# Peptides against a protein of PDB entry 4AID: the designs that were tried, part 87

Target 1, 242 residues: chain A of PDB entry 4AID
Amino acid sequence: FDIKRKTIEWGGKTLVLETGRIARQADGAVLATMGETVVLATAVFAKSQKPGQDFFPLTVNYQEKTFAAGKIPGGFFKREGRPSEKETLVSRLIDRPIRPLFVKGFKNEVQVVVTVLQHDLENDPDILGMVAASAALCLSGAPFMGPIGAARVGWVDGAYVLNPTLDEMKESKMDLVVAGTADAVMMVESEIQELSEEIVLGGVNFAHQQMQAVIDAIIDLAEHAAKEPFAFEPEDTDAIKA

## One batch from the design tools (peptide; made by RFdiffusion4, then SolubleMPNN)

Design b2_p16_6_s2 (from b2_p16_6, 10 letters changed)
Fold by OpenDDE base, seed 2:
Structure b2_p16_6_s2 (fold): chain B 242 residues (1-242), chain A 16 residues (1-16)
Amino acid sequence: as target 1 above (242 residues)
Amino acid sequence: MSAWEKELRERIARRR
């Protein structure tokens, strides 16, 4: 097995990104770990467009599987069926920043699946899932102009906190999730209690600065483990305006 | 090398 691993210190915790051990049938697959929280992201894309495909068919599915339920808060036997509210929300948090980064004109089916394998009760798997999905896409060879980084920012005792624990979040006046590229913020989601716009904007900037180490870690992993880029040339859209 | 691959490699190279 050719296993590639990147390890960084991030917000006082060890982040590990690993590829080559699990899900080798996917175009990209990343096992991401922070503390004892573990997620598997897989990216798969079709090698051709379906006839009559008019839109980009990206699907993102975040899942907390029943086998991980003994290590996930509230992990009772989920009935086979509809995604939970959390799974739906996190799937959207991953979808929003990645969707605009695919090359225009690419209309092949893309499926991103993030599976929670373990939860430590401190580190939320949502941010880790965003990072893992970004890494899996960068490894896949899909025409994805990533990576994205992601960060959660809290406001505790008059300071910004990177990726607060579930216990620190109870004392936080802010739950700010940011995703972005090296150069731009792509998504902000925020729940705020009695904070100034200045503190919130400062939180977005703090998140974007702190995610740079994650973006660099994904790039380093991709340099060592990415597949060859898919042979895709976008149609010259300038020829339709004459 | 596709145009998007070139742009991606140039973005990566600016961080080194």
Scores: peptide ipSAE 0.253, ipTM 0.823, DockQ to the pose 0.811
Fold by OpenDDE base, seed 5:
Order: C-alpha cells, then structure tokens, then sequence
Structure b2_p16_6_s2 (fold): chain B 242 residues (1-242), chain A 16 residues (1-16)
C-alpha cells in the first residue's frame, strides 16, 4: 500500500490525515483522526457530464453509522435508510463551503461521502468530516479550487477556544463553525448566547487563522498523493453573453 | 495544463 500521512498539532490535539489504505476505489479517500474520533471521507466524480445536465450535481452525505456504536453511547438503532437531523445538518455544513469552489461549468456528478468510523465523545466528527471531505476532493483530481479548512470556536471563560470538546461546549457561550480557504471565509454557522458582534467577528477571524495549518496540511498531503487533475476545460460561458 | 489547474498551482505556490 502506498500510504501517505500528514500529522499536525492543532488546537492542542493531533490531527492525522491519511490516504492510500482505505477506499482506494474512490477518486479521493482520506481517513482523518482527531483524538480518537475517526472519519472516512470519499470523493467520487463522473468522468463525463450526463446529456442535458443543466446544474452542478454535487451530493454530500455525512453518516454516523451504527458500526461505530461499539463506542458511541446512545447510538440507538437508527433505522437504516434515513439520515438523522444531525447527519442532514452536517451534510449541508460540508456542502456549503465546497460547492462554490468547483470550477464554473463543471457539471459532472460529484459524490462526497463522510462516514464516522469512531467517536471519542470529546471531538465532534463534523469539523473532522469537513476537513476530510476537503482533503478527499483535493486528492481526487476533480476541478475543485480548495482546500477548505474548518474550525469550531467556543467562548469559554472570556476566551476563544479552538475545537472545544463536547464537555467544554456545555460551558461555551458560542458554537461557531467556520469554513474557508486561505484567502476567504466561505461559510459561517453560529449559535450564540448574548455575545457582542465584535466577539463573534473576532471568533470568525480566530477560526480562519487557526484553519490555515489544516489547509497547509491538506496541500502537503495533496502534493504527495493527489491524482492527476481531471482534463476539464470549462466552456467559455462568459463569451455567450456578449 | 487546464486554466483551473494553473490557477490552483499558482494559489498553492503563493502560500509557500
């Protein structure tokens, strides 16, 4: 197996991004670990556009399957086949920042699947899933102008906390999820308890700064393990409006 | 090299 691994220290935790061991049939596949939380992201894209395809067919599917239930307290047998509310929300959290980063005019089917393999009850797999999905897309050869990073920011004892634990989040006055490129914030999602706009904006900036190390880690992994870029030239759609 | 691949490589290079 040609296994490539990137390891960084991030928010006082070890983040590991690994490719080449699992899901090798995908265009991109990344096993991401933070603490003892483990996710598998896979990216698959069609090598041709469907006849008459008029929109970009991106599907993101985040899954917390019962195979992780050996270590997830309260993993009630969720009926196979319908995403939970959490799975639906996290699928959208991943979709929102990545969708704008595909090359304009690319209308081949893209499927991103994020599967939670293990949960440590400290590190939420959503942020890790966002990072893993970004990495899997960067490895895939799809015309994706990533990477994105992601971070959760808490506000605990009058300070910003990067990726607070689930226990630290109980004391947090902010649940701020940010995703972005190196150059731009792409998505903000926030639940806030009576904090000033200044603190919230400071939290977005803090998240964007802290995610740079993740973006750089994805780039380093992609330099060593990315597939050749898919031969795609966008149709010059700006020439048809003259 | 496609135009998007060139832009992606340039973006990566600007971070080094």
Amino acid sequence: as target 1 above (242 residues)
Amino acid sequence: MSAWEKELRERIARRR
Scores: peptide ipSAE 0.237, ipTM 0.816, DockQ to the pose 0.932
Fold by OpenDDE base, seed 3:
Structure b2_p16_6_s2 (fold): chain B 242 residues (1-242), chain A 16 residues (1-16)
Amino acid sequence: as target 1 above (242 residues)
Amino acid sequence: MSAWEKELRERIARRR
């Protein structure tokens, strides 16, 4: 097995990004760990466009599997069926920042699957899932202009907290999820209690600064483990100047 | 090297 691993300290926690051990049949696959929370992201893309494909067919599926049952709150045997509200929300949080970063004119089917393998009850797998999905796409050879980073920001005792624990979040006046490239914020989602716009904007800037280490970690992993870029030329080359 | 691959490599190189 050619296993590549990147490890960084991030918000006082160890983030591990690993490839080459699991899901080797995918175009990209990343096992991401923070604390004892573990996610597997896989990216698969079609090598041709379907005839008459008018839109970019990206599917993102975040799943909290039954084998993590007993380590995930409410983790009784979820029947194969409709995604939970959380799974639907997190699938959208991953989709929103990545969708605009595919090369214009690329209309091959892309499937991103994020599976929660373990939950420590402290580190939310959503942020870890966003990071893992970004890394899996960067490894895949798909025409993805990533990476994205992601961060959650809390406001506890008059300070910003990077990726607060589930217990710290009970005392937080802010739940701010940010995703972006090195150069730009791509997505903000926020729940805020009685905070000024200045504190919120400062939280977005804090998140974007703190995610740079994750972006750099994904780049370093991709330099050592990415597949060759897929031979794709868009019909309109003017759209590549972002 | 595709135009998008070139741009991606240039974006990565600007961060070094």
Scores: peptide ipSAE 0.264, ipTM 0.834, DockQ to the pose 0.879
Fold by OpenDDE base, seed 1:
Structure b2_p16_6_s2 (fold): chain B 242 residues (1-242), chain A 16 residues (1-16)
Amino acid sequence: as target 1 above (242 residues)
Amino acid sequence: MSAWEKELRERIARRR
């Protein structure tokens, strides 16, 4: 098996990005691990546009599946049913920063699926899922102008904390999720308790700085493991204005 | 090489 792995230290934790073991039928697939939290991201894209397709058909599905039936908080058998509120929220957190990064005019169907395989009760799978989805897209050959990084920032004892544990988050005055490219912040989501705008903006900058190591890790993995880029040329939109 | 592939490769190369 041609297994490729990138390992980095990130916020005092080991982040592992692995490809080539699982989901080989996908265009891109990444197993991401932080602590004992494990997610599988898969990216699949259609090789042709559907007739009459007028919008970009991106679907993102984050799911906390029952394969971890002893380690997910609230792990009562979620009947095969509608996504939970958390699964819906995290699917949107992944969708928001990646959607703008597809090449304009690409209207082939894209499916990103993030599956939580294990949860350690310390490291939230959402940030790990965002990172894994970014990596899977970069490996896929889809016309995706990623990678994105992602980070959660807490404010504990008057300091920024990168990817606080679920226990550290109880003492945090901030839950700030940031996603971006190297060059730009693409998404911010924040819950704050009586903090100044200066502290929140400083948290966005801190997140963007700290995610660079993740972006570089995804690039390093992609240089070794990415498929050939899909042969896609956007229609010259300047030729329609003449 | 499509224009987007070139831009992506150039962006990756500028970080090293």
Scores: peptide ipSAE 0.205, ipTM 0.800, DockQ to the pose 0.810

Design b2_p16_6_s3 (from b2_p16_6, 10 letters changed)
Fold by OpenDDE base, seed 2:
Structure b2_p16_6_s3 (fold): chain B 242 residues (1-242), chain A 16 residues (1-16)
Amino acid sequence: as target 1 above (242 residues)
Amino acid sequence: MSAWEKENLARRAARR
């Protein structure tokens, strides 16, 4: 097995990104770990577009499978066959920042699957899933203009907290999820309790600064483990204005 | 800058 691993300290926690052990049949596959929370992201893309494909067919599926529930006290047997509200929301949180970053004119099917393998009840799999999905796409060879980073920001005791634990979030006046590239914020999702716009904007800036270490870690992993870029030329959209 | 970083930067530039 040609296993590549990147480890960083991030918000006082160890983030591990690993490839080459699991899901080697995917175009990209990343096992991401923070604490005892573990997610597997896989990216698969079609090598041709379907005849008459008029839109970009990206699907993102975040799943908290029943085998992860064996470590979650009180994890109800989720009914087989429909995403939970959380799984639907997190799938959208992953989709929103990545969808714009595909090369224009690319209409091959892309499937991103994020599977929660383990949950420690401290580190939420959503942020880890966003990071893992970004890394899996960068490794895949798909015409993806990532990486994205992601961060959750809390506001506890008058300070910003990077990726608060589920227990720290109970005391937080802010649940701010940010995703972005090195250069730009791509998505903000926020739930705020009685905070000024200045504190919220400062939280977005804090998140974007803190995610740079994750972006750099994904780049370093991709340098050592990415597949060859899929040969795709963007449609020259300037040629239609003559 | 790796071959991958160069290609990734080239892709990023082609969107602008």
Scores: peptide ipSAE 0.281, ipTM 0.846, DockQ to the pose 0.122
Fold by OpenDDE base, seed 1:
Structure b2_p16_6_s3 (fold): chain B 242 residues (1-242), chain A 16 residues (1-16)
Amino acid sequence: as target 1 above (242 residues)
Amino acid sequence: MSAWEKENLARRAARR
């Protein structure tokens, strides 16, 4: 197996991004690991546009499947068929920052699937899923202008905490999820308890700074393992206005 | 700048 792996220290934890072991039928596939939490992201895109396609058909599906049964809190046999509220929310958290990063005029079907394979009860798979989805898209050859990084920021004992554990989050006055590129913040989602706007804005900046190491890790992985770019030229929409 | 970064930069330029 030609396995490519990038490992970094991130927020006092080891982040591992791996490709080439599983899901080889996808255009891009990444296993991401932090602690004992493991996610698989896959990216698949159509090589042609459907006749009459008028919008960009991106689908993002985050799933905490029963194959991790025994390591997911609340792992009742979820009836196969309806996403949980968490799965729906995290699918949107992944979709929001990646959707605007496709080349304008690209209307081929894109499917991103993030599957939680293992959960350690400390590291939330949502941030890891965002990172893995970004990496899988960068490896795929799709006309994606990523990578994105992502981070969660807590506020514990009067300080910012990068990717707080589930236990540290019980003491946190902030749950701030940020996603962005090297150059820009693309998405913010926040739940706050009586914190100043200055602390929240400082948390966004802290998240954006801390995610650069993840962005660089995805770039390094893509340099060694990305597929050839899909040949796509956007239609010159300025030529249609003449 | 890798071949991948160069291509990614070209895609970013085509959006402007």
Scores: peptide ipSAE 0.253, ipTM 0.821, DockQ to the pose 0.115
Fold by OpenDDE base, seed 3:
Structure b2_p16_6_s3 (fold): chain B 242 residues (1-242), chain A 16 residues (1-16)
Amino acid sequence: as target 1 above (242 residues)
Amino acid sequence: MSAWEKENLARRAARR
């Protein structure tokens, strides 16, 4: 097996991105670890467009399986067949920043699946899932203009905290999730308690700065493990406006 | 630059 691995220190934690061992039937597959939280992201895309496809058919599915080693908070009541509220929200958090980064005119079906395999009760799988999904897409050969990075920022004791633990988040006056490329912020989601706009904007800038190391780690992994880029020529939509 | 980086950069340039 040609296993490729990238390891970085990120916010005082070890981030590991691994490919080549699991889900080799996918176009891209990444096992991501932060602390003892572990996620598997897979990306699959159709090699042709469906007849009559008029929109980009991207599906993102985040799943916290109860069979993960450890107590997944809220995992005890998976009634068959519907995502939890958390799984729905995190699926949207992953979808939002990646959707606009596909090449215009690409209308082949794309499926991203993020599965939580382990949860340490300190590191939330959502940020790790965003990073893993980005990496899996970069490895896939899909016409994805990524990578994206992602970060959570807290405000604890008058300072920014990168990817606060679930316990540190109880004391945080900010829950700020940011996703972006090297050059641009693509998504912000925030819950804020009585903080100035200056502190919030500083949090977005802090997140975007701190995610650069993750973006660089995904690029380094892609250089060593990405599939050949899928040959896709967008229809010259400018030729229909002349 | 890998073949991947060159292609991704070319795709980024074509979007501008």
Scores: peptide ipSAE 0.226, ipTM 0.808, DockQ to the pose 0.128
Fold by OpenDDE base, seed 5:
Structure b2_p16_6_s3 (fold): chain B 242 residues (1-242), chain A 16 residues (1-16)
Amino acid sequence: as target 1 above (242 residues)
Amino acid sequence: MSAWEKENLARRAARR
């Protein structure tokens, strides 16, 4: 198997992005690891548009499978049929920053699936899932204008903390999730306990700065492992306003 | 720049 791997130090933790071992049937597939938390992201896209497709059919599914639940505290055996509230929220968290990055007029079905394979109880799989989904899309050949990076920022003891552990998050006055490209913030989600707008904006800037290393790592992985770009010419939708 | 980076950069530039 031609396994490509990128490893970086990120927030005092080793981030590993790997492709070529698992889910080779997908258009893109990335195994991402931080600490002992492991996620698999897969990207699949249709090679044609459905007749009469009027919207961009992107589906993002984040899944914490029951075999990982043996390591997740409070992991009730999720009944096999309904996403948990967490899975629904994280699926949206991944969807929000990636959806605007597809080429306009691309209406082929796209499916992104993020599966938590392992959880270390320190590193939340959501950020790792965002990174992995971004990487999988970049590898897929889909007309995706990524990568995105992502970061969680905490506010602990009067300082920003990049990707705080679940234990550090108990002491954090901020849960700030940021996703963006190299050039722009695409999404902010925040839960804040009585912090100034200045601290929050500083947290967004900190996140955006810290995610550049991840963006660069995804680019490096894509240089070595991406499929050829899918031949797609967007219809000039601006020409129809004459 | 790889072929992928060039294409990715071109796609990003087309969004601006």
Scores: peptide ipSAE 0.287, ipTM 0.843, DockQ to the pose 0.132

Design b2_p16_6_s4 (from b2_p16_6, 10 letters changed)
Fold by OpenDDE base, seed 2:
Structure b2_p16_6_s4 (fold): chain B 242 residues (1-242), chain A 16 residues (1-16)
Amino acid sequence: as target 1 above (242 residues)
Amino acid sequence: MSAWEKENLARIAELR
């Protein structure tokens, strides 16, 4: 087993990104850990386009599977067959920032699956899932112009808090999720209680600054563990419509 | 090495 691991301190917590131990049948696979919250991201892409494919067939599936009764909030038998509201929301939070970063004209099927393996009841697996999905895509060899970073920002006692715990979020006047590249903010999602636009914009900037360490960690992991990039050349017909 | 791979490597090198 060629196991590669990157560990960073991020917002006062240890973030671990690991590849090579599990899901080796995927194009990219990353086990991400923060505290005792653990997610597995896998990226798989088709090596050819389907005949008549007219859109980019990206699917993102975030799943909080009950592999441990007692280590996921709400421990009740999720009815097999429909994503929860949270699973649907987080799947979109992952999809939104990654979709624009695929090379134009790439219409091969791409499947990103994020599975929550463990939850510590402190660290939300959504941000960890976004980071893991980004890392899995960068390792896959898919024509993806990532990585993205992601961060949650709270506002507690008149200060920004990076990736607040679920308990700290009860005292937060802001739930701000940001995703971006090194150079650009790609996605913002926010719930805000009576805060100025200046504080919110400052929160976006804070998130974008704090996610750089994660972007750098994904790049470092990819330099040591990425597969050979997929040989893809877009057809010239998609370049001439700018 | 494809065009996108060259661009991606150049971009990553600018981040380092």
Scores: peptide ipSAE 0.343, ipTM 0.879, DockQ to the pose 0.893
Fold by OpenDDE base, seed 3:
Structure b2_p16_6_s4 (fold): chain B 242 residues (1-242), chain A 16 residues (1-16)
Amino acid sequence: as target 1 above (242 residues)
Amino acid sequence: MSAWEKENLARIAELR
């Protein structure tokens, strides 16, 4: 097995991105670890467009599965095959920043699946899932103009905190999730308790700055492990309007 | 090399 791994220190925690061991049948697959939280992201894309496909068919599925090695909080509600509220929310958090980065005119089916394998009860798998999904897409050869990075920012004791623990978040006046490229913020989601617009904007800037190390780590991994880019040229739709 | 691949490589090279 040709296993490629990138390791960085990020917000005082070790982030590990690994490919080549698991889910080799996917176009891209990344095992991501932060603390003892572990996620598997897989990206699969169709090599042709379906006849009559008029929209881009991207599906993102985040799943917190109870595996025998860890008690995932909320794992008791899996009696019905519907995503939890959290799984639905995180699937949207991943979808929102990645969807606009696909090459215009690409209408092949794309499936991103993020599976939580382990949860340490400190590091939320949502941010890790966003990073892993980005990395899996960059490895896949899909016409994706990523990577994205992602970060959560808290406000604790009058300071920004990168990826606060679940316990630190109880004392946080801000839950700010940001995703973006190197050049641009693509998505902001925020819950804020009586903070100034200046502090919030500073939090977005802090998140975008701190995610650059993750973006660079994904690029480094992709240079060593990405598949050949998918040969895609959009039909020149401007030639049909003449 | 497709147009998107050239653009993506150019963009990545500007980040380095």
Scores: peptide ipSAE 0.353, ipTM 0.884, DockQ to the pose 0.907
Fold by OpenDDE base, seed 4:
Structure b2_p16_6_s4 (fold): chain B 242 residues (1-242), chain A 16 residues (1-16)
Amino acid sequence: as target 1 above (242 residues)
Amino acid sequence: MSAWEKENLARIAELR
């Protein structure tokens, strides 16, 4: 196995991005670890467009498997079937920032699957899932203008906290999830308790600054482990609709 | 290299 690994310190925790050990049948596959929370992201894309395809067929599926249920809150009751409300929400949190970054006119089927393998009850797998999905896409060779980074920002004791633990979040006046490229914020989702607009905007800026180290880590991993970029040129008819 | 690959490499090079 040719295992490539990037390790960084991020918000006082070790973030590990690994490829080459598992899910080698995917176009991209990343095992991401923060604390004892572990996620597997896989990216698969079709090498051709379906005849008559009129929209970009991106599917994102975040899943908290029952194998991790002993360490996932409520995991023991998860039946195979309909996604939970959390799984649906996190799938959208991953979808929203990545969808705009695919090359215009690319209408090949893309499937991103994020599977929670382990949960430590401290580090929420949602942010880790966003990072892992970004990394898996960058490794895949899909025409994706990533990476994205992601961060959760809390407001605890009058300060910003990067990726607060589930216990720190109980004391937080802010649950702010930000995703973006190096250059731009692509998505903000927030739940706020009586904070000024200035503090919230400062939280977005803090998140965007703190995710740069993750973006750089994904780029470094991709330079060592990415597949050959997919040879894609949009048809002239898709270029004229700009 | 496709057009998107050249653009993506240029963008990444500006981040380094």
Scores: peptide ipSAE 0.366, ipTM 0.886, DockQ to the pose 0.834
Fold by OpenDDE base, seed 1:
Structure b2_p16_6_s4 (fold): chain B 242 residues (1-242), chain A 16 residues (1-16)
Amino acid sequence: as target 1 above (242 residues)
Amino acid sequence: MSAWEKENLARIAELR
């Protein structure tokens, strides 16, 4: 197995990004680990556009399946076949920042699947899933202008906390999820309890600063492990109107 | 090398 790994210290935790061991049939596949939480992201894209395709057919599916249920809170009774509210929300959190980063005019099918394999009850697999999905897309050769990074920011005891544990989040006055590129914030989702706009904006800036190490880690992994970029040129639709 | 590949490589190189 040609296993490539990138390891960084991130928010006082070890983040591991791995490729080459599993899901080798995908265009990109990444195992991401933080603590004992483990996710698999896979990216697959069609090598041609469907006849009559008028929109970009991106599908993102985050899933916490029953095979990991011995290590996922509430996993024992998920009805097979319907996403939970959490799975639907996290699928959107991954979709929102990645969708605008595909090359304009690319209308080939893209499927991103994030599967929670293990949960440690401390590290939420959502942020890890966002990072893994970004890495899997960068490895795939799809016309994707990533990577994105992601971070959760809490506000505990009058300070910002990067990727608070589930227990620290009980004391947090903020649940702020941010995703972005090196240059830009692409997505913000926030739940706040009586905090000033200044603290929230400072949290966005803190998240964007802290995710740079993740972006750099994905770039370093991609430089060693990415597939050849897919040869794509958008049709010059402005040349057909002359 | 497609236009997007050149742009993406240039962008990544500016981040380094």
Scores: peptide ipSAE 0.335, ipTM 0.877, DockQ to the pose 0.905

